Peptides against a protein of PDB entry 4GMN. Designs and how they scored, part 77

Target 1, 375 residues: chain A of PDB entry 4GMN
Amino acid sequence: RYANITLLALVTLASIGTDFQETLVKGNQGSRESPISAADEEWNGFDDADGDAMDVDQKSSSGEDQEEDYEEIDVKEDDEDDDDDSITSEMQADMERVVGADGTDDGDLEDLPTLRELIQTAVPQLIRLSNLPIDSDESLTIQSHALSALNNISWTISCLEFANGENANIHNAWYPTAKKIWRKTILPILEADSADLKLATQVTSLAWAVARVLHGETPTDGNPHRKFISLYHSSKQQAGGNSNSIEEPEDPFQGLGVKCIGVVGSLAHDPAPIEVNREVGVFLVTLLRQSNNVPPAEIVEALNQLFDIYGDEELACDKEVFWKDGFLKHLEEFLPKMRTLTKGIDKRTQPELRTRADEALLNLGRFVQYKKKHA

## One batch from the design tools (peptide; aimed at target 1 W208 D251 Q254 K259)

Design b2_p27_1_s3 (made by RFdiffusion4, then SolubleMPNN; from b2_p27_1, 18 letters changed)
Fold by OpenDDE base, seed 3:
Structure b2_p27_1_s3 (fold): chain B 375 residues (1-375), chain A 27 residues (1-27)
Amino acid sequence: as target 1 above (375 residues)
Amino acid sequence: SEFLEESRRQTLRLARERFEREKEAQK
């Protein structure tokens, strides 16, 4: 009984965390529909005249009135209004405010009461539930649902724009909570060295969402980037042995390898220690060098991470890692391989993977040209 | 740089699209 109520509450919190994103995406689309001023172009109707509408009169006949008395089966449409009551009118109002927020507020969520309660009340309980001793299948189920709820909330928040001071109030409220998720949920699970690939995938997805906001300000205690690099390598070794049991995720971009790359890439951003940046940069460049044995989705993610890490020439990592370790040469040497890899992806069977690879190839060419101009 | 700004916009778009698919896989 209590377990089922707890699970229902966790599923509801996971739903709430997802529905926030839909409202954010819709709100941001609605703001781009600038009313196209319907310019009153009086399209002067062309006068063209005469075409004879032929009168074809065909009259035909009288087929009989068989009143078959079809019994009205009163199908009670049980309008199960699955009013997915997950989004309260208050949550919708909070989301509309988030989309319109100019980021001028000093980290107060007084104007966002539902988001405030989510961050201040719900998330600390989810952290507690994710950090309970695992002693039963029930406790493992509770942990999994708590991780899913934390994942969905963290991903939703990570999908906000925080550049140029946008959403600064939300960023400032989330930042200490994100660090707490990292220290109290992510690190303990990573240190337990569990062979559970499902748990590893869940914690890595959560870690990516958290690291996409914290970047190089993510707590460096215990060298988490090395743990995720180790997890990347261990996942490849296990996939080689048990070809039958890991349903490869139907989406290539949901794989544990992609998630590990996303985490370590995010951890390497400024102001990360230069040694952390170097270790991650070398890992990512090594994947490109070994591209013949790396899934295309992981190559796409590794490229995107390299562009985001090394796209700013004013950062210390540009001089001390990118130029010093000769990354430009490796990227140039990878260009022809990326063209071959991208062309090898069938547009009919994997249209998304092909699109993402075409984008990454285009960006690789642009990035190499950019770096050559700034050498 | 214009490149960095476009890269960040792309990364944000791709993150949203990925998370939509993650939500669909949770149903």
Scores: peptide ipSAE 0.402, ipTM 0.908, DockQ to the pose 0.743
OpenDDE base, seeds 1, 2, 4, 5: peptide ipSAE 0.355, 0.389, 0.024, 0.397; ipTM 0.893, 0.904, 0.559, 0.906; seeds 1, 5 fail the geometry check

Design b2_p27_1_s4 (made by RFdiffusion4, then SolubleMPNN; from b2_p27_1, 19 letters changed)
Fold by OpenDDE base, seed 4:
Structure b2_p27_1_s4 (fold): chain B 375 residues (1-375), chain A 27 residues (1-27)
Amino acid sequence: as target 1 above (375 residues)
Amino acid sequence: SEFLEESRKQSLELARLRFEREVEAKK
């Protein structure tokens, strides 16, 4: 009984996290719609005339009038108000405010009561549930659902703009909670060294969402970047040996390898320790050098992470890692390989992967040119 | 830099799309 209620609550919290994302996306689209001037272009009607009226005379067979007295079962439409209790009007109003809010510098979510309650009340319970001793399939299920809910909430928040002081109130409220998720949920699961690739994928997805907000301010305790690099390599070794179909997700960008790259890339941002940045940078550049054996989606992610980490020349990592370790040369040498890789992706079967590879190739060319001007 | 700002915007859009698809793949 309690387990079913807990599972239902976790599913509901996971759904709320997704519904918030959908509302944020809709709200951000509405703010970008400059009024499309109704250009009155008269779409000229295509006149095609001639469809012949074949008169097929099908005959009148007179089947008999059995008056079956259909008793009108007065189906009382019980208006089951399907209160599709998914997004309360209050949750919608909170998310509309998030899209329009001038970021206050205080961590107080006074104007965002639902988001405040989610961060301050729900997330701490999810952290607790994710830390339950795994002693049964039921406890494993609870952990999985708690991780899913934390993932959805963390991803939703990580999809907010926090640059230039935008959403500073949300950032400041989330930041201590994100650190708590990292220390209490992510690190303990990573330290348990479970051979469960499903759990590893869930915790890595959550870690990526959290690290996309914390960046180089992510707690460095236990060298988490090395754990994710190790997980990346271990996942590749397992996939190569046993054809036990942990079906690689049909979406190339949902793979554990991509998620590991996303985490370590995020962890390497300023103000990360230079040695953490170096180890991640060397890992990412090594993937490019070994690109013949690396999935294209992982190459795309590794490139995007390299651009985000080393795009600012004012950062210490530019001089101490990028230039010092000769990363430009490796990126230049990779440029023709990336062109070949991108062209090898079938637009018909993998249109998204091709689009993302075309974007990453374009950005690689721009990035190499940028760095050459600043050499 | 203009490049960093564009990269950051693309990173954010990519993150949104990846999350939407992660949710869809779990339904």
Scores: peptide ipSAE 0.360, ipTM 0.894, DockQ to the pose 0.754
OpenDDE base, seeds 1, 2, 3, 5: peptide ipSAE 0.321, 0.354, 0.324, 0.355; ipTM 0.879, 0.891, 0.880, 0.891

Design b2_p27_2 (made by RFdiffusion4)
Pose (drawn by RFdiffusion4):
Structure b2_p27_2 (pose): chain A 285 residues (1-30, 108-237, 251-375), chain P 27 residues (1-27)
Amino acid sequence: RYANITLLALVTLASIGTDFQETLVKGNQGDLEDLPTLRELIQTAVPQLIRLSNLPIDSDESLTIQSHALSALNNISWTISCLEFANGENANIHNAWYPTAKKIWRKTILPILEADSADLKLATQVTSLAWAVARVLHGETPTDGNPHRKFISLYHSSKQDPFQGLGVKCIGVVGSLAHDPAPIEVNREVGVFLVTLLRQSNNVPPAEIVEALNQLFDIYGDEELACDKEVFWKDGFLKHLEEFLPKMRTLTKGIDKRTQPELRTRADEALLNLGRFVQYKKKHA
Amino acid sequence: AEQMEEIEENVRTYERERAKEEVEAAK
């Protein structure tokens, strides 16, 4: 039963996690009662995956169960974070997912992040999941072990397809949990790291630059948020952004549209947004 | 304000593209 009974079930649940994404796309060309697959994934499939993700690991074989369990959590969490939840959008699905997303963070991502050592493959797996979860949680994400500090240290240390880099994952997840209404100091640290990335953009991979710019735009674009005054202005983030604008233009043109297109067109949008961003706030004390 | 709204739309598009890639990369 081993090769069939356990591993097959996980790989299939993960594939179900992946392919549900196509239901969302095709469904558009045309209390989760209308989405039983998603309902079952959250209420039934996910609780067992959190359990499996937790348990040792006493042996290598259970080292694979944990990895596969993390793959399924990852695929589901990612597909769900592919939904628009801003404003009142998709509120039914948001209420069904949000508490579970909190559990995945507390019971899965956090204990694994507690024991620093040792794996890169596993460190990559948890960050990917944490990024998916934090895209929904948006600073409502728990601030317990000061996880942003750990993901920040993971970025620099793991310094030794452009958008699959682990560094991109570290930027995204730390950037997503620093949105309002996060602890203003947690926001200060994450914001400082994201801006420092630009000041020292001399050696940062272009994809990590694009993610850092998108995370900053996503965080400090609302003057009513305490962190816009308490951090963005108090620490003068505006100067580094104005200084970075020329540096951003050359690196963008440094990207071969023909090899490869996506990064280039994505970086073009970031500089475009960067320019528009430097104006909007320039207009606000 | 209008430019900010456009920025927010761009960011949301980017996030959706990134989620697609992560899903595809899991394959």

Design b2_p27_2_s1 (made by RFdiffusion4, then SolubleMPNN; from b2_p27_2, 16 letters changed)
Fold by OpenDDE base, seed 1:
Formats: structure tokens, sequence, C-alpha cells
Structure b2_p27_2_s1 (fold): chain B 375 residues (1-375), chain A 27 residues (1-27)
């Protein structure tokens, strides 16, 4: 009985996260004709726009690990049964405000009560549930549902624009919580070294969503990038042996391989340690070299990650990794292979994969030209 | 145990909402 209420709870939180994601996607479809694959923005290069890089003084608040004693907010049972109508309208209004907010107010989440409740109340509880000892099928089910809810919430937040100080209030509220998800949920599951590919896929999806916001500020403790690279290789070895086809997801971009690439790519962004960046960059470039044995969707993701990581020539990773390790040559040698790969995708049967491959091919051409000009 | 009760409260609130949205979408 208790289990069923908890499961129903977790399913509901996961559904709320989905509703928010759908609302964000719909709100953004009103402004941008293309579905927001954040990765599908045509890489325009650094045009010489004299845009004053506002020195966002990232005050490195050395957050001492004050175990903030989370005071039990005694949520009084105010039995006001009546306004069940208000909160879905409030969630919708919150998402509409997030999509419509000109990023001017560094304000508290006071104006986003539902999002605040999700971040401050629901997520900490989901973290606790995802970190329960697995001693039964019930505890495993609870963990899976908690991970699904965390995934949906984290993906939704990762679809917000945070560039140029946009949504800074949400970013500031999410950032410590995202680090807590990483440290208390993702790392413990990765350290348990479970042979459960379902759990591995769930935690990798969550890790990608979290890392899409934290980028190179994701905690590097225990070298999690190596764990995801190892998981990538292990998943490929299992798919080759036993014809227990874990049904490859119908969507090529939902595969564990794509998710692993997305995680490690996100982890490698500045200010990631140069050695982490190098190990990830070498992994991604190695996938391009081995492209004959790599799914097209993983190649598309690996290319987009390489563009995002190494697009900025002012970053330390450009000099210390991209140029030093000779990545340009590998990208140039891959360009004709990418043309062949992209042309081999049937537009009728795989229209999305073909579109994203055409875009990645275009961006690869531009990126190679850009890097040659700035060599 | 308290965490689980609080989750249940939060969730009951959101279930009431989802049930309403499903009822509105079915009209």
Amino acid sequence: as target 1 above (375 residues)
Amino acid sequence: DEDLEEIKRTVRRYQQELGRKELEASR
C-alpha cells in the first residue's frame, strides 16, 4: 500500500516534468520555427561582432560544504480543497513567464512558485529516494521512478536559455540542486557498477540533462567522464554478442551511446580540467575515425559536441588540446566520410536523422574552414 | 518517513492538477 502511493507520487512528478517540457517546447515553437534541438543551431562561427564580452564576474564563491541543515518546512495541511484549478494554471503561467521573460530580473523564484516548489521541495526528496539502498524489487522500482522524475525536471530546465544572463534566477536556483543531483544520485549509481543497462540508461540520461546546465562546472571527483566512456564501450560489446535486442529505441537519438556522448561532451566544456577535456576530445575524435562502426546519430552528437567544446579560440582547450593534439586534421579527413554517411540516410524513412546529419555536415565544413583561417 | 509524507502531499497536489488537465483535455 505505501509503495503504491510512493510510486503514484513519483509517476506524477515525472508527468509534471513532462508537462513543463512540452510547455517550454510549445512556447519556443511560437518564436522559433525549428523544433529546439539546442544542438541544431547552425554554427555561424565567431563572426567579428565587437560584442563586448561582459565580464560576468563569476565570483568563485568557495562554497564551504556547510551541510545546510534543511529545516523541515512544516507544510501545514491547509485543507483548502477548492482551488484545484489554480495550480495547473499556475504551472502553465510559470512556464509562460519563463519562456516570455526578458532575462532582466535576477529576482528570486518568487514569481515562479511551481518551479520553486519543484526545485526546493520535490527534487531534494527525489534525490533521497533515488539514493535508497536497493534491497527489494520495490526499492528498485522507487529508484527507477525517482530517476525518471529527476530526468524530466532536469531536461526541462536544461531546455532554458542561460546564455547572456537569461533566466539567471532559475539558473542560480537550479545550479546547487543540479550539483546535489550529481553528487548524491548520479555518482553513487555510477560507483555501484551495476550491470543493469536500464538503470545505466536512466542515470546517463539524467547525467546528460544535469551536465547540459553545469557543463565544465560539473564536479570532476572520481573522473565520471571515464565511467561514461567505459559505459559507452561496454554497451557496444553487449549489443554485439547476445541477440537479446534491448529494442534499440525507435529514436536513434535516444540510444545509450548518444547519451554517453552528450554527457562527456558537456563535461568537457570550459572550465573543465584540461586533462578531462583532452580525454573526452580524444574519445570523440576516435569515434569519427571509427565511423564505419558507429551509428549515424552518435556521429552527429559527437560532431556537435566537438563544435561546442572547441568553437571558442580564446579558451585554454583550443591551444592545449585542439591544436596540440592535431584535431583539425582528423576533422578534415572525416569531412568526405560525413558526406557519404549523410547521403546514405534515407530522407523518407529517417527524416530527422537526415536533417540533423545534413546540419552537422554543414557545420563541419564551416568549422574546418574557421579553424583553418585561425590557424 | 517525513520525506515520504511530504512527497505524498506534493504529489497529491500535482495529481489533482493532472487529473484536472486530463479532464480538460478530454472535453
Scores: peptide ipSAE 0.051, ipTM 0.647, DockQ to the pose 0.021
OpenDDE base, seeds 2, 3, 4, 5: peptide ipSAE 0.033, 0.021, 0.024, 0.027; ipTM 0.639, 0.551, 0.544, 0.630

Design b2_p27_2_s2 (made by RFdiffusion4, then SolubleMPNN; from b2_p27_2, 15 letters changed)
Fold by OpenDDE base, seed 5:
Structure b2_p27_2_s2 (fold): chain B 375 residues (1-375), chain A 27 residues (1-27)
Amino acid sequence: as target 1 above (375 residues)
Amino acid sequence: DKALEEIKESVRRYQKEMGLLEIEASK
C-alpha cells in the first residue's frame, strides 16, 4: 500500500517534469527541436565588435541537380493531438511565467508556486528515495522512479536560459538543490561501482541535466569527470561482447556514450580546474582522432562540447589547454573526416542525425576559421 | 512523513486535475 502510493507519486512527478519540459520547448518559439537542440544553434563565434561578417561567399558549385523525385510520402502525421492534458492549470501558468519572466535577481519563487513546491518539497524527497538501501526489487524500482523524476525535473530546468541574468530567481532556487542532487544522489551511485548499465544510464542522464546548469561549478570532489570517462570506455567494451544488447536506444542521441560526453563536456566549462578541462579536452579530441570507431552522434556531441568549452578566448582554458595542447591542429585534421562522416549519414533513415551532423560540420569550419584568425 | 504527505497531497491535486483518479479507480 505505502509503496504503491510512493510509486504513483514518483510516476506523477516524472510526468510533471516531462510536461514542464514540453511546455518550455513549445514556449521557446525557435526550438521545435528537441531540448538537446540548444546545441543546434549556429555557433557565431565571439561577437568581437569588429565583426567583419566573413562573407563566406558560398560559391554554390553548381553540382548537377539530380532531381531525385523524392515522392513526398504524405505521412499524414495523424496529429493525434494527444492533448496530453497532463499539465495542470497552475503548472501551465508557472511555465508561461517562466518563459516570459524577465528574471528578477531575487531567488524568490513567490510567483512560481508549483515550481517552488517541486524544488523545495518534491526534490528533497526524491533525493532521499534515490538513496534508499537496495535490499529488494521494490527498493530498486523506487530508486529508478526517483531517478527518472529527478532527471525530468533537472532537464526541464536545464532548458531555461540563465545567461545574462535571465531567470535568476529560478537559477538561485535551483543551484543549491542541483548541488545537493550531485552530492547526495549522483556521486554515491557512481561510487557504488554497479555493473547495472540501466542505473548507470539513468544517473548519467541526470548528471548531464544537472551539469548543464552547474557547468564548471559542479562539485569536483572525487574527480567525477574521470568516472564518466571510465563509464564511457566500459560501455563500449560491453556493447562488443554480450548479445544482450541493451537495445541501443532508437534515438542515437539517447545513448550512454552521448550522455557521458555531455556530462564531461559540461563539467569542463569555466570555472572548472584547468586539469579537469585538459583531461576532458584530451578525451574529446581523442574521440575525433578515433572517429572511424565512434558513433556519429557521439562525434556531434563531442564537437558541440568542444565549441562551447573553447569558444571564449578570454578564458584561461583557451591559452592553457586549447593552444598549449595544440587542439586546433586536431580539429583541422578532423574537418575532412567530418565531411565524409556527415555525407555517409542517410538523410532518409536518420534525418535528425544528418541535420545535427551538417550543423556540427558547419560550426567546425567556422570554429577552425575563428581560431586561425585569433591565433 | 510530513513531506511525504505534502507530496501525496500535491500528487492527489495533480491526479484530480488530470482526471487520472478515474483511470486508477477503474483498474
Scores: peptide ipSAE 0.026, ipTM 0.510, DockQ to the pose 0.020
OpenDDE base, seeds 1, 2, 3, 4: peptide ipSAE 0.022, 0.000, 0.022, 0.026; ipTM 0.547, 0.318, 0.461, 0.458; seeds 1, 2, 4 fail the geometry check

Design b2_p27_2_s3 (made by RFdiffusion4, then SolubleMPNN; from b2_p27_2, 15 letters changed)
Fold by OpenDDE base, seed 2:
Structure b2_p27_2_s3 (fold): chain B 375 residues (1-375), chain A 27 residues (1-27)
Amino acid sequence: as target 1 above (375 residues)
Amino acid sequence: SEDLERIKESVRRYQRELGLQQLEASK
């Protein structure tokens, strides 16, 4: 009885979290930016205060516009008028509070009672459920649903801006809970070294969501970055051997490889230990060097992580890792390969992957130019 | 049971609130 009620709750929490991610993704599909594309902001570098607009003379090579008459496939947007009436006046008031809340630095969610209850009451129960002894198929199902619910909550929170002290109250309330998820849920599952790729994918997705908020402040106990790098390599070895139906997610960015890159990239941000940063940076640069055998989505994610990690020249990792290990040369040598890779992505079949690859290529060019000026 | 329905309701509210905030922050 308790197990079935708990399972139904977890399924409901996981479903609501999925529906929300889907709603965010759909809402962002109206706006070109995927919720993961908050990193796809044009990397302007730190120093673009000096407005020398280099007129990039777009030499319009007049390639003959073959007007291929693309028949307008009248995609009937079935406007399923999903009853938009579900925005309660209370939710609108809570939204107005979060948008209008001048960042009172107090980690008190007094004004966000729903979020407070979620973080303080729900998440600790989900952590307990994710740590149940696996003794039955029911306990596996409970763990999977608890991980899914934690994933959806953690992803949702990780989509909030915390830069410049934005949402500081939410950040401060979430931060200790995120560390508990990491230490009590993520690490024990990673240490169990399960051959279950489904569980590994779930925990890696959760780890990425948590690490997107904790960054380099993520607990380094047990060198989790090495476990995710090992998981990345193990996943590639398994995919090459058994053609068994691990349904590669239809979305290239939902792959275990991308998730592993996202986790380790996030873990390598300042103030991560320089050796953690180095091991991750070398891993990411090695993926670029081996790009002929790496999925394009993993290359895009690896580039974005490299920009985020090494964008700031004032950070210790810039001098001690980026310059010392000669990463600029590898990035510069990768530019022509990235152009070829990006051009090889069909805009019709993989429009999102192409867009994100075009952006990553643009940012790579800018990043290389920036780092050359600051050499 | 009541705590669980509260959790569900809390999650549903929070998710709708955050979805709308991200849609407003993307404008």
Scores: peptide ipSAE 0.025, ipTM 0.460, DockQ to the pose 0.028
OpenDDE base, seeds 1, 3, 4, 5: peptide ipSAE 0.008, 0.006, 0.018, 0.015; ipTM 0.364, 0.361, 0.389, 0.417

Design b2_p27_2_s4 (made by RFdiffusion4, then SolubleMPNN; from b2_p27_2, 16 letters changed)
Fold by OpenDDE base, seed 5:
Structure b2_p27_2_s4 (fold): chain B 375 residues (1-375), chain A 27 residues (1-27)
Amino acid sequence: as target 1 above (375 residues)
Amino acid sequence: SEALEEIKRTVRRYQRELGLQQIEASR
């Protein structure tokens, strides 16, 4: 009886986190749909104050518009109004305040009482539930739901802009909790060396959400980047063997490989130790060199992570890793392969993957040109 | 919110019950 009530409470916490994420995504949907697509913003380079905007003369090669009659598949959204009565008017008001906060709202966390109580009271309980000794299928279920709730909350918070001191009140409240999730939930599960790929996927998703806020300030204790790189390689070896393929998620960007890349990429940002940055950078560049055997979604994520890590020339990693280890040459050599890869993705069957690959290809061209100008 | 306080009460109750079960199983 109590187990079912706790399970319901964990599901409700996970739902609140999802609904809050969806509300943030919808609020940001003046830009692209998915919180992962917000990272797919057109990499404009770092503006050198010298405004030689290269007019890339888009010679619109007028390829003949074959008007392919898109049969409007009337996907009846069965509005199953599952009125998940879980969202209180106070929670909704906090979500609306966070979505409506252009980062200029000096709103103290006092104005976000539900979010404050979620971070300060609920999350610490979820961390405890995720760390219970596994002695039964019931304890495994509770751990899974606690990890799901932590994931959804962490992803939601990771969709907020924290650059330039935006949402600093939320960042300051979340930061110590995010470090606690990392040290108390993520690291112990990664150290347990579980053969459970479902658990590994949940923990890796949570780790990515946490690392998207902490970046290079993520605790480096026990070299977690190497554990995620090892997990990446282990996941590829298992997928080749037993026909119990964990159903590759229908979304290619929800795969364990993509999540591992996202985690290690985030961990490699400044102020990460240069050796951590180097090991991650070499891993990412090695994926590009091996692109014939790497899923396209993982290539897209690896490129985006490389742009984010090495975009700023003022960072120590630019000189000590990017230039020193000759990454530009590998990116240049990959450019024609990326064009072939992107063209090989069917726009009809995988529209999102194609769009993100087209963007990553565009950004790769710009990034290579930028780095050549600053060489 | 009442829902968050209910969730919080439920989680705390379950943690106490699990802690009691672990103490009982260790005896």
Scores: peptide ipSAE 0.023, ipTM 0.502, DockQ to the pose 0.017
OpenDDE base, seeds 1, 2, 3, 4: peptide ipSAE 0.020, 0.019, 0.020, 0.021; ipTM 0.550, 0.537, 0.504, 0.515

Design b2_p27_3 (made by RFdiffusion4)
Pose (drawn by RFdiffusion4):
Structure b2_p27_3 (pose): chain A 285 residues (1-30, 108-237, 251-375), chain P 27 residues (1-27)
Amino acid sequence: RYANITLLALVTLASIGTDFQETLVKGNQGDLEDLPTLRELIQTAVPQLIRLSNLPIDSDESLTIQSHALSALNNISWTISCLEFANGENANIHNAWYPTAKKIWRKTILPILEADSADLKLATQVTSLAWAVARVLHGETPTDGNPHRKFISLYHSSKQDPFQGLGVKCIGVVGSLAHDPAPIEVNREVGVFLVTLLRQSNNVPPAEIVEALNQLFDIYGDEELACDKEVFWKDGFLKHLEEFLPKMRTLTKGIDKRTQPELRTRADEALLNLGRFVQYKKKHA
Amino acid sequence: AAMEHYREEAEKEMERAQEEAEEEYEE
């Protein structure tokens, strides 16, 4: 039963996690009662995956169960985070997911992050899931072991398809949990790291630049948020952004539209937003 | 626009994670 009974079940649950994304797209061209697949995924499939993700690991075989269990959690969490939850959008699905997303973080992502050593493959898997969960949690994400510091250290140390880089994942997840209403110091650290990435953009891969600019625009674009005054202005983030604007223009033109297009068009939007961003705040004390 | 990019990225990530899981299953 081993090869069939356990591994097959996980790989299939993960594929179900992947393909539910197509239901969302096709459903649009035309209490999760209307979405039983999603309802079953959250209420039934996910609790068992959190359990499997936790347990040793005593042996290599259970090393594979953990990995597959993390794959399924990843696919589900990703697909769910592909929904619009800003404002009141998709509120039914948000309430069904949010507590579970907190559990996945506390019971899965955090204990694994506690034992630093040793894997790169596994370190990549947890960051991908944590990025998916934090895209829904938005600074409501738990601040316990000061996880942003770990993911920050993971970025620099793992320095030794542009958007699949682990560094992009570290930027995204730390950037996502630093939105309001996060601890103002947690925001200060994450914001400092994201800006430092620009000041020292001399050797940062272009995709990581685009993600850092999107994360910053996503965080400090509201003057009512305490962190806009408490960090963005208090630490003068505006100067580095104004200084980075010329540097950003040349690197964007350094990208071959023909090889490859997506990064180029995506970087064009970031510089565009970067310019508009430097104006809006320039207008606000 | 940002959502589109995210969905494309998420799709690629899910596909690769699924392929890796299948390879390990075959082994």

Design b2_p27_3_s1 (made by RFdiffusion4, then SolubleMPNN; from b2_p27_3, 20 letters changed)
Fold by OpenDDE base, seed 5:
Structure b2_p27_3_s1 (fold): chain B 375 residues (1-375), chain A 27 residues (1-27)
Amino acid sequence: as target 1 above (375 residues)
Amino acid sequence: SRLEYERRVSRRENEKNLEESLRSLKE
């Protein structure tokens, strides 16, 4: 009886986390009246203060490059109007305030009562439930549901803009809680060295969501980046033997490998210790060198992480790792392989993977050119 | 944007986790 009430409460918290995210996505889509064509979303990682738009003078080599009409895959969100009225009017009002807060509202968490209760009341209980001794199938189920709820809340918060002091009230409230999730939930599960790939996937997804806010300020105690790199390699060894038991996620971006890359990439951002940055950077560059045996989605994620980590030349990691360890050469040597990889993805069967690979290829070309200009 | 993609990936993760959670409550 108490277990069923606890499970229902955990599922409800997981639902609230999902619904909050959905409303944030819809609210951000509604404010962008201007169709920024998906093609014009430049990787903004280069503060080229000099507004010389790189006029890539596409010298019209009159090759009949068929302009493959990028059919705007109107992902009809089938608005399955599942009228799941699960969003409370208070929660909706909190979401509207978070989405509508153009950075002028020094709004206290006092104005966000639902989010305040999620962070201050719900999350501490979820941390407790995720860290219970596993002594029964019931305790394992409770842990899994607590991890799912923490994941959904953490991912939703990680999708807020925190640049330039935006949502600073939410960031300031979440930051100590995120560190607590890391130390009290993520690290203990990673240290238990469980052979349970489901649990490993859940904790890695949560770790990615948390690390997307904490970045290089994520606690380095016990070298968590090495644990996730080890988990990446272990997951590849298991997949090669028993292809029947691990349902490869239908979505290539939901794989444990992608999640591991996302975590370690996020952990390597400034102000991460240079040695942590180096170990992660070497891991990511090594994936590109071994790309023949790496899933395309993991290559896309590894590239994106490399761009974010090494996009700023003012950071210590640019000089001490990127240039010192010769990463530019490896990226340049990878360009023709990335072109082949991207062209090998069927647009019809894997449209999202193809689009993300095309973007990553474009950004790789730009990144290599930028780094060559600033050498 | 990359952020919108990360939001979509996150949404799909959350939805999948919720569906798995709801399935486990029916068993």
Scores: peptide ipSAE 0.026, ipTM 0.685, DockQ to the pose 0.778
OpenDDE base, seeds 1, 2, 3, 4: peptide ipSAE 0.023, 0.017, 0.026, 0.025; ipTM 0.661, 0.531, 0.687, 0.678

